# Ledger of designs, part 39: peptides against a protein of PDB entry 6B9H

Target 1, 151 residues: chain A of PDB entry 6B9H
Amino acid sequence: AELCESLLTWIQTFNVDAPCQTVEDLTNGVVMAQVLQKIDPAYFDENWLNRIKTEVGDNWRLKISNLKKILKGILDYNHEILGQQINDFTLPDVNLIGEHSDAAELGRMLQLILGCAVNCEQKQEYIQAIMMMEESVQHVVMTAIQELMSK

## One batch from the design tools (peptide; made by RFdiffusion4, then SolubleMPNN)

Design b2_p15_3_s3 (from b2_p15_3, 4 letters changed)
Fold by OpenDDE base, seed 2:
Structure b2_p15_3_s3 (fold): chain B 151 residues (1-151), chain A 15 residues (1-15)
Amino acid sequence: as target 1 above (151 residues)
Amino acid sequence: DPVLQEFFEKVLSSL
């Protein structure tokens, strides 16, 4: 999916330790958790990160478990720190991500992380970084942000 | 791209 591919490119700019070259690399949630820690290390601290299982392999049950924790973290962060509400009917299906590597649902998950980045304390830095990306990626990101702001 | 530039500047000012 275009959203997923563009946001994968965006995620790669964080230069996290976990492999993040393919869509499937993101399905275990480890990359996403590490990205969230970079976005706000005070909230997504080491104790939070340690709840995300590493060395998951192809175990889709463990993937889903991680993804559920990450989604909860994002929602809690939006409520407790960002003071924003997200409609439930637009939330990603983490079961499809974990079991089937669904790119569309993964795109929605990454979109929520994008929402965290562009609203966090370092929002200016993240927006400036986005403005340095390829124009085609910027357009996708723009649309994704617009969707977030309309919810 | 002026459209992109204007959008992100608007986002920066609104957040």
Scores: peptide ipSAE 0.629, ipTM 0.929, DockQ to the pose 0.102
Fold by OpenDDE base, seed 5:
Structure b2_p15_3_s3 (fold): chain B 151 residues (1-151), chain A 15 residues (1-15)
Amino acid sequence: as target 1 above (151 residues)
Amino acid sequence: DPVLQEFFEKVLSSL
């Protein structure tokens, strides 16, 4: 999916420790958890990160478990810190991500992380970083942000 | 791209 591929490129700019070159690399949630910690390390602290299991391999049950924790963290962060409401009908299906590596649903998850970045304490820095990316990626990100801001 | 620049400047001003 175009959204997933563009946001994968965006995720790669965070320079996290976990491998993040392919869609499959993101399905266990480890990269996403490390990105969220960079976005707000006070909220997504070491104790939170330690709840995400590493080295899950191809175990889709463990992937889904991680993804559920991450989605919950994102939703709680939006309500408790960002003061935003998220439409539940647009939430990603983490079962499809963990079991089938569904790129469309993964794109939805990455879009929620994008929402955290453009509303966090360093929101200006993240927007400026996006403006330095390829124009084709910027267009997709623009559309994704528009959807988030037009709740 | 002026469209992109205008959009992100708008977002920056609203955040």
Scores: peptide ipSAE 0.631, ipTM 0.930, DockQ to the pose 0.103
Fold by OpenDDE base, seed 1:
Structure b2_p15_3_s3 (fold): chain B 151 residues (1-151), chain A 15 residues (1-15)
Amino acid sequence: as target 1 above (151 residues)
Amino acid sequence: DPVLQEFFEKVLSSL
């Protein structure tokens, strides 16, 4: 999916410790959790990160468990810190991500993380970083942000 | 791309 591939490229700019080269690399949630910690380390602190299982392998049940925690964290962050500025009406299906590596649903999850980045305290820095990416990626990001801000 | 530039500048101002 175009959304997933473009946002994967965006995720790679965070230079997290976990492997993040493929769609499947993201399905266990570890990369996402590390990215969220970079976005707001005060909220997504070490204690929060420690709730995410790192040795998941191909266990789709563990993947889903992680993804559920991450999604909850994003939603809580949106409510508690961002003031519910992100439209989360269409939530990603974490079961499809964990069990089937569904790129479309993964794209939606990454879109929520994008929402966190463009609304966080460091929003200017993240937006400026996006503006340095390939135009094709920027267009996808633009569309993704537009969706987040839509009614 | 002026479209992209204008959009992200708008986002910076509105968020």
Scores: peptide ipSAE 0.628, ipTM 0.930, DockQ to the pose 0.102
Fold by OpenDDE base, seed 4:
Structure b2_p15_3_s3 (fold): chain B 151 residues (1-151), chain A 15 residues (1-15)
Amino acid sequence: as target 1 above (151 residues)
Amino acid sequence: DPVLQEFFEKVLSSL
């Protein structure tokens, strides 16, 4: 999916420790957890990160478990820190991500993380970084942000 | 791209 591929490119700019070259690399939630910690390390602290299982391999049940924790963290962050500034009406199906590597659903998951970045304390820096990406990626990101901010 | 530039500047100013 176009959304997933563009946001994968965006995720890669965070230079996290976990492999993040393919859609499959993101399905276990480890990259996403590390990205969220970079976005707000005070909220997504070490205690939170330690709840995300590493060494998941191809175990789709463990992937789904991680993804559920990630999604909960994002939603809680929106309520507790961001004051629900972004619209989470279209929640990703983490079962499809974990079991089938569904790129469309993964794209929606990454879109929620994008929402965290553009509303966090470092939102200025993240927007500036997006503005330096390829124009094709910027267009997708623009659409994604528009959807998040719509009421 | 002027369209992109205008959009992201709008986002920046609204934050």
Scores: peptide ipSAE 0.629, ipTM 0.929, DockQ to the pose 0.102

Design b2_p15_3_s4 (from b2_p15_3, 6 letters changed)
Fold by OpenDDE base, seed 3:
Structure b2_p15_3_s4 (fold): chain B 151 residues (1-151), chain A 15 residues (1-15)
Amino acid sequence: as target 1 above (151 residues)
Amino acid sequence: DPILQEFFEKIQSRL
């Protein structure tokens, strides 16, 4: 999926410790958790990060468990820190990500992380970095931001 | 951003 591939490229700019070369690398949630810690280390601190299992392998149940924690963290962060309100909106299906490496659903999850970056304390720096990305990737990322802001 | 805020609120409500 174009959204997932472009956001994977964006995720790679964070230079986290976990492998993040492929869509499959993101399905266990470890990369996503490390990225969130970089976005706001005061909120997504070491205690929070330590709740994410790193030795997951191909265990889809453990992947789903991690992804549920990450999704909850994102939603809580938006409510508690970013001042976002809770409305009825389509959430990523973490079961499809964990069991099937569903790129479309993974793209939705990464889009939520993108939302954290462009609304956090360092949002100006993240937006500026996005504006310097390769044109095709930048287009997808900016469209994803616009979609987040319109729904 | 109000639009982003509403988006995340909708996601939280479904979680």
Scores: peptide ipSAE 0.101, ipTM 0.657, DockQ to the pose 0.040; fails the geometry check
Fold by OpenDDE base, seed 2:
Structure b2_p15_3_s4 (fold): chain B 151 residues (1-151), chain A 15 residues (1-15)
Amino acid sequence: as target 1 above (151 residues)
Amino acid sequence: DPILQEFFEKIQSRL
């Protein structure tokens, strides 16, 4: 809940085209996909983005399908581009996100995106932006980064 | 960062 709320605020700083005001807005994966494209447009290019269905409405099956693709993209990015290794890390349950808008699981997924941002080519810019965030949000985001860096 | 790297590999291994 707290993690999700803070990371939602962080996500909003990307100024993507898709609505991103609520937890529900993130459940279809469109915002997340657009954010990833901003993080690394060479990897998360137009071809990749085109695999994400934009008109899903309340169809939780389509949401889950998108979320699975996004999760796969994040993991592949970490492996292929960032060269990061993860053992037995708890993955977000995209089924709970898509079907029930589970904030806790969504927070986990946004944390993975945060990991991409703080390891990408423009990592310094993203880190500096985080350091300028409101104190309570900054604390949660930085703690989330620390967790990623320690495991 | 090696720690971040290992973290993401753990996630990948479970996917």
Scores: peptide ipSAE 0.100, ipTM 0.653, DockQ to the pose 0.039; fails the geometry check
Fold by OpenDDE base, seed 1:
Structure b2_p15_3_s4 (fold): chain B 151 residues (1-151), chain A 15 residues (1-15)
Amino acid sequence: as target 1 above (151 residues)
Amino acid sequence: DPILQEFFEKIQSRL
C-alpha cells in the first residue's frame, strides 16, 4: 500500500535499533514501540517499552499481543497527553497486521504514530524532518496528516 | 493547529 510504504520510509528516519527495512519488520511492533519512545520518552519510558516482547519471531500471537499494547499506548497518549479524542471506529486491526502482515492496516497504525509525532511537544522538529523527505513520500505523509487533522 | 497548517501549506506549495 502506498500509505504503508511511505510511512515505512518515514519510520526509518527515526533510526531505531530494531530492523525496520520491510513491512514484515514492523509487524511485531518493536520498531513502533521504539519510535514512540523517541517521540516522547517521558511517556513511553523504559518501563513501558519493557512490556513489549522483542523476541517474537514469526509468532503471530505474540505480534498481536505487542501490537495491542502499542495501540493502547497510542490511544492513552492521545487522551492523556495530547488532549485528543481518537475515533475508535477507524482504529487499525492489529490482528490482521500480526497474522497476515496486512499493509493497509499497518499503514493505519503508522498513521496513528505519525499523529503522535506531529502533535507532540517536538512537533516542529518532526514537521521539519518531513519537509526534507523525497517529494512523493512527503506528499503521502502530508495527506495522511491532513486526514488525521480533519477528524 | 496553526503551526501545522502553516508547514503543510508550505509543503503543498512545493509539490
Scores: peptide ipSAE 0.157, ipTM 0.774, DockQ to the pose 0.617
Fold by OpenDDE base, seed 4:
Structure b2_p15_3_s4 (fold): chain B 151 residues (1-151), chain A 15 residues (1-15)
Amino acid sequence: as target 1 above (151 residues)
Amino acid sequence: DPILQEFFEKIQSRL
């Protein structure tokens, strides 16, 4: 999916420790958790990160468990910290991500993380970084942000 | 949010 691929490129700019080269790399939630920690390490602290199992392998049940925790973290962050600045339209189906590596649903998940970045305390830096991305990727990312913020 | 507003204005100018 175009959204997923562009947001994967965006995710890669965080230079997290976990492998983040493919869609499959993201399905266990570890990369996403590490990205969220970079976005707001005070909220997504080590205690939070430690709730995400790292040695998941291909166990889709464990992937889903991680992804549910990630999604909950994102939603809680939006509610508790960001004041729900982004719309809660369609939530990603983490079951499809974990079990089938569904790129479309993963794209929606990454879009929520994007929402965290462009609304967090360091939003200016993240927005500036996005505005310097390659045009085709930038367009998709900007459109994704618009969707998040639009009613 | 002025930062987001500026961002969206730039987006609209490019679309």
Scores: peptide ipSAE 0.142, ipTM 0.761, DockQ to the pose 0.483

Design b2_p15_4_s1 (from b2_p15_4, 6 letters changed)
Fold by OpenDDE base, seed 2:
Structure b2_p15_4_s1 (fold): chain B 151 residues (1-151), chain A 15 residues (1-15)
Amino acid sequence: as target 1 above (151 residues)
Amino acid sequence: DPLLEEFFKKILSSL
């Protein structure tokens, strides 16, 4: 999916410790959790991160468990910190991500993380970083942000 | 790209 591929490229700019080269690499949620910690380490602190299982292998049940925690964290962050700056829309199906590596649903998950980045305290830095990416990626990101804020 | 630049400038200027 175009959204997933573009946002995967964006996620890679965070230079997290976990492998993040493929869609499959993101399905266990570890990369996403590490990215969220970079976005707001005061909220997504060490205690929060420690709730995410790091060694899940191909166990889709453990993947889904992680993804559910991450999704909840994102939604809580939007409510508690960002003041619901992101409009309500279809949430990603974490079951499809964990069990089937569904790229479309993963794209929606990464889009929520994008929403956190462009609305957080350091939004200027993240937006400036996006502006340095390939034009094709910027267009996808622009559309994704528009959907988050205007839907 | 002027379109992209204008969009992200708008986002930067918003709360």
Scores: peptide ipSAE 0.581, ipTM 0.920, DockQ to the pose 0.099
Fold by OpenDDE base, seed 1:
Structure b2_p15_4_s1 (fold): chain B 151 residues (1-151), chain A 15 residues (1-15)
Amino acid sequence: as target 1 above (151 residues)
Amino acid sequence: DPLLEEFFKKILSSL
């Protein structure tokens, strides 16, 4: 999916410790959790990150468990910190991500993380970084942001 | 791309 591939490229700019080269690499949620910690380390602190299991392998049940925690974290962050500035009514199906590596649903998950980045305290820096990416990626990001802020 | 530039400038100003 175009959304997933472009946002994967965006996720790679965070330079997290976990492997993040493929769609499959993102399905266990570890990369996403590390990205969220970079976005707001005060909220997504080490205690929060420690709730995400890092050694899940191909266990789709453990992947889903992680993804559910991450999604909850995003939703709580949106409510408690961002003041519900983003549209999170259309939630990604984390079961499809964990069990089937569904790229479309993964794209929607990454879109929620994008929402966190462009609304966080360092939003200016993240937007500036996006503006330095490839034009094709910027177009996808633009559309994704538009969808998030359309209320 | 002027379209992209305009959009992100708008987002920056709205935050």
Scores: peptide ipSAE 0.580, ipTM 0.920, DockQ to the pose 0.102
Fold by OpenDDE base, seed 3:
Structure b2_p15_4_s1 (fold): chain B 151 residues (1-151), chain A 15 residues (1-15)
Amino acid sequence: as target 1 above (151 residues)
Amino acid sequence: DPLLEEFFKKILSSL
């Protein structure tokens, strides 16, 4: 999916410790958790990150467990810190991500993380970084942000 | 791309 591939490219700019070269690499949630910690280390602190299982392998049940924690973290962050600037829409189906590596649903998950980045304390730095990416990626990101901010 | 530039500048100004 175009959304997933573009946001995967964006995620790679964070240069996290976990492998993040493929869609499959993101399905266990470890990369996403590490990215969130970079976005706001005070909220997504070490204690929060330690709740995410790192050695999941191909266990889709453990993947789903991690993804549920991450999704909850994102939603709580939007409510508690960002003041609910991200509007309601269809939430990603973490079951499809964990069990089937569904790129469309993963794209929606990464879109929520994008929402965190463009609304956090360092939002201007993240937006400026996006402006340095390939135009094709920027167009996808633009559309994704528009969707997040629309009523 | 002027469209992209305009959009992100708008976001930067609104946030």
Scores: peptide ipSAE 0.582, ipTM 0.920, DockQ to the pose 0.102
Fold by OpenDDE base, seed 5:
Structure b2_p15_4_s1 (fold): chain B 151 residues (1-151), chain A 15 residues (1-15)
Amino acid sequence: as target 1 above (151 residues)
Amino acid sequence: DPLLEEFFKKILSSL
């Protein structure tokens, strides 16, 4: 999916420790958790990050467990820190991500992380970084942000 | 791209 591919490129700009070259690399949630920690390390602190299991391999049950924790963290962050500036609409199906590496659902998950970045305390830095990306990626990101903020 | 630049500037000035 175009959304997932563009947001994967965006995720790669965070330079996290975990491998993040392919869609499948994101399905265990480790990259996403590390990205969220960079976005707000006070909220997504080491104690939070330690709840995400590493070395899950191809175990889709462990992937889903991680993804559920991450989704909960994102939703709680929106309510507690961002003041629900981004409302819930179509939530990603983490079962499809963990079990089938569904790119469309993964795109929706990454879109929620995008929402955290463009509304966090350092939103200016993240928006400016997006403005330095390829134009085609910027267009997809623009549409994704518009969808989030129109709800 | 003027459209992109205008959009992101608008976001920067909001919220």
Scores: peptide ipSAE 0.585, ipTM 0.922, DockQ to the pose 0.100

Design b2_p15_4_s2 (from b2_p15_4, 7 letters changed)
Fold by OpenDDE base, seed 2:
Structure b2_p15_4_s2 (fold): chain B 151 residues (1-151), chain A 15 residues (1-15)
Amino acid sequence: as target 1 above (151 residues)
Amino acid sequence: DELLQKFFEKVQARL
């Protein structure tokens, strides 16, 4: 819950086109996909983004389908581009995110995206942005980064 | 990463 809330705040700094005010807004994966494209548009390019269904409504099956694609993209990015610099041992349960809007599992997924940001080509920019965030958010983000990079 | 290290040190100092 705390992880998800803090990372939701972090996600909002990307100023993506899709609504991103609530946990529910993130459950269809569209925001996450748009954020990943900002992180690395060469890898998460238009062809990749086009595989994410944008008009899913409350269809949890479509949400889960999107989330699975996004999770795979993150994992592939870590292996192919980032050299496996983050720990993906504990993966989010995308079924719980899509069907039940599970905040804890969503937090885990956003944490993986955070890992992409702090290891990408523009990592210095993202780290600096985090350093300017509210202190309580910084603490959660710091802990999340430490968990990804130290284990 | 030097900047990340500075971030951790800064945040830890405020805790």
Scores: peptide ipSAE 0.060, ipTM 0.727, DockQ to the pose 0.903
Fold by OpenDDE base, seed 3:
Structure b2_p15_4_s2 (fold): chain B 151 residues (1-151), chain A 15 residues (1-15)
Amino acid sequence: as target 1 above (151 residues)
Amino acid sequence: DELLQKFFEKVQARL
């Protein structure tokens, strides 16, 4: 999926420790958790990160468990730190991500992380970095931001 | 951004 592939490229700019070169690399949630820690290390601290299992392999049940924790973290961060209200919005299906590596649903999850970056304390720096990305990737990322803001 | 805020609110509500 174009959204997932472009956001994967964006995720790679964080230079996290976990492998993050393929869609499959993101399905266990480890990369996403490390990215969130970089976005706000005070909120997504070491204690939070340690709740994410790193030795997952192909265990889709463990992947789903990690992804649920990450999704909850994102939602809580938006409510507690970013001052966002909770409305009826289509959430990513973490079951499809964990069991089937569904790129469309993974794209939705990465879009939520993108939302954290462009609304956090360092939002200007993240937005500026996005503006320097390759044009085709930048277009997808900016469209994803606009969609988040309109929902 | 208000649009981003609404998006996250919807996500949180479904979680």
Scores: peptide ipSAE 0.091, ipTM 0.659, DockQ to the pose 0.041; fails the geometry check
Fold by OpenDDE base, seed 5:
Structure b2_p15_4_s2 (fold): chain B 151 residues (1-151), chain A 15 residues (1-15)
Amino acid sequence: as target 1 above (151 residues)
Amino acid sequence: DELLQKFFEKVQARL
């Protein structure tokens, strides 16, 4: 999916420790958790990050477990810190991500992380970084942000 | 957000 590929490129700009070259690399949630910690280390602190299992391998049950924790963290962050409501009808299906590496659902998950970045305390820095990306990526990212803001 | 607005306008201008 175009959304997933563009947001994968965006995720790569964070330069996290975990491998983040492919869609499959993101399915265990480790990269996403590390990105969230960079976005707001006070909220997604080391104690929160330590709840995410790093030695997952191909175990889709463990992937789903991590992804559920991450999704909950994102939702709680939006309600407690950002003061935003998220439409539950558009939430990503983490089962499809963990078991089937579904790119469309993964794109939705990354879109939620994008929402955290462009609404956090240092949102201006993330917005400026996006403005320096390739034009095709900027268009997809812009559309994704607009969709989030309209909900 | 003013910066977001400027970003959106910039991208839309290229389309």
Scores: peptide ipSAE 0.357, ipTM 0.857, DockQ to the pose 0.802
Fold by OpenDDE base, seed 1:
Structure b2_p15_4_s2 (fold): chain B 151 residues (1-151), chain A 15 residues (1-15)
Amino acid sequence: as target 1 above (151 residues)
Amino acid sequence: DELLQKFFEKVQARL
């Protein structure tokens, strides 16, 4: 999916410790959790990160468990810190991500993380970083942000 | 956000 691929490229700019080269690398949620910690380490602190299991391998049940925690964290962050409501009807299906590596749903998940980045305390820095990406990626990212902001 | 808006306009302008 175009959204997923562009946001994967964006995710890679965070230079997290976990492998983040493929869609499959993101399905266990570890990369996502590490990215969120970079976005707001005060909220997504070590205690929060420690709830995300590492070394899950291909265990889709463990992937889903992680993804559920991450999604909850994103939603809580939006409500508690960013002060914005999230439309629950458009939430990603973490079951499809964990069990089938669904790129479309993964894209939706990464889009939520993008929303956190462009609304957080350091949003200016993240927006500037986006401006340095390839034009085609910028277009997709822009569209993704606009979609979030319109809800 | 002003910067975000500028970003949107920049991207749209070159498309």
Scores: peptide ipSAE 0.393, ipTM 0.873, DockQ to the pose 0.799

Design b2_p15_4_s3 (from b2_p15_4, 5 letters changed)
Fold by OpenDDE base, seed 1:
Structure b2_p15_4_s3 (fold): chain B 151 residues (1-151), chain A 15 residues (1-15)
Amino acid sequence: as target 1 above (151 residues)
Amino acid sequence: DPLLQEFFERIESSL
């Protein structure tokens, strides 16, 4: 999916410790959790991050468990910190991500993380970083942000 | 957000 691939490229700019080269690399949620910690380390602190299981391998049940925690964290962050600036009406199906590596649903999850970045305290820096990306990627990211703000 | 609007306009104009 174009959304997923472009947002994967965006995720890679965070330079997290976990492997993040492929769609499959993102399905266990570890990269997502590390990205969220970079976005707001005061909220997504070490205690929060420690709830995400590492070394899950291909265990789709563990992937789903992680993804559920991450999704909850994103939703709570939107409600508690961002004042619901991000509309969460359309939620990703984490079961499809964990069990089938569904790129479309993964794209939706990454879109929520994008929403966190462009609405957080350091939003200006993240927007500027996006502006430095390849044009076609910028277009997809822009469209993704517009979708979040238009709901 | 004015920065975000500027961002969108720049991208749209370059495509």
Scores: peptide ipSAE 0.042, ipTM 0.679, DockQ to the pose 0.773
Fold by OpenDDE base, seed 3:
Structure b2_p15_4_s3 (fold): chain B 151 residues (1-151), chain A 15 residues (1-15)
Amino acid sequence: as target 1 above (151 residues)
Amino acid sequence: DPLLQEFFERIESSL
């Protein structure tokens, strides 16, 4: 999906330790967790990150478990820290991500992380980084932000 | 791109 591919490119700018070259690389949630820690290390601290299993392989059950924790973390962050900027938004189906590597649902998951970045304390830095992205990718990211703001 | 710049300025003001 175009949304997923563009947001994958965006995710790659964080330069996390975990492999993040393909859609499949994101399905275990490890990259997402490391990105969230970079966004707000005080909230997504080492204790939170340690709840995410790093050695899951192709085990879709463990992937789903990680993704559920990450989704919960994002929702809690929006409620507790960001003042619920994202409301009445369709949640990604983490079962489809973990079991089938569904790119559309993964795109929605990454969109929630994008929401965290553009609403966090360092929002200006992340917005500036988006402004420096390649135009075709930038347009998709901009559209994704607009959708978040309209919900 | 000035149109993109305007867009992000609008986003920044609304966040």
Scores: peptide ipSAE 0.069, ipTM 0.724, DockQ to the pose 0.105
Fold by OpenDDE base, seed 4:
Structure b2_p15_4_s3 (fold): chain B 151 residues (1-151), chain A 15 residues (1-15)
Amino acid sequence: as target 1 above (151 residues)
Amino acid sequence: DPLLQEFFERIESSL
């Protein structure tokens, strides 16, 4: 999906330790967790990160478990820290992500992470970073942000 | 959010 590919490109700018070159690389949630830790290391601290299993392989059940934890973390972060500044009107189906590597649903998950970045304490820096990306990616990211904050 | 508004305006103007 276009959303997923653009947000994958955005995710890659974080330079996390975990492989993050393909959609499949993101399905275990490890990259997402590391990105969230970069966004707010005080909230997504090492204790939180340690709840995410890293030796998942192709076990879709473990992927889903990780993704559920990550989704919960995102939602809790929005509620507790961001004051629900972004809307979760449509939650990603983490089952489809974990079991089928569904790009559309993965895009929705990454969109929520994008919401965390553009609303966190260092949101200005993340916004500026997005503005330095390729124009086509910027457009998709812009639309994604608009969707999160308009509904 | 004025930052986001500026963000959108800049992106739209560059497209």
Scores: peptide ipSAE 0.052, ipTM 0.690, DockQ to the pose 0.715
Fold by OpenDDE base, seed 2:
Structure b2_p15_4_s3 (fold): chain B 151 residues (1-151), chain A 15 residues (1-15)
Amino acid sequence: as target 1 above (151 residues)
Amino acid sequence: DPLLQEFFERIESSL
C-alpha cells in the first residue's frame, strides 16, 4: 500500500536500532516501540519499552501481542498526553499485521504513530523534517495528517 | 511544492 510504503520511509528517518527496511521488519512492533520512545521518551520510557518482546522471529502470536501493547500505548498517549486531538478513524487490525504482514493495516498503525509525532512536544521538528522529504512521500504524509486532524 | 509548504505551515500554526 502507498500509505505503508511512504510511512515506512518516514519511519526510517528516526534511525532506530532495529532493522526497518521492509514491511516485514515492522510487523513485530520493535521498530514502532523504538520510534515511539524517540517521540516521547518520558511517556514511552524504558519500563514501557521493556514490555515489548524482542527477537520474536516469525512467531505471529508474539508479534500480535507486541502490536496490541503498542496500539494501547498509542491510544493511551493520545488520551492522556495529547488530549485526543486526533479524530476517530478506523483502527488497525493488529492480527492481520502480525499474522499476514498486511501492508494496509500496517499503514494505519504507522499513521497513528505519525499522529503522535505531529502532536508531541517536538511537533515543529517533525513537521519540518516531513517538509524536507521526497515529494511523493510528502503528499502521502500530508494526506494522512489531514485525515487525522479533520476526519 | 508551495501548496504542500503552505499546508504544513498552517498545521504548525494550529498545533
Scores: peptide ipSAE 0.070, ipTM 0.731, DockQ to the pose 0.101

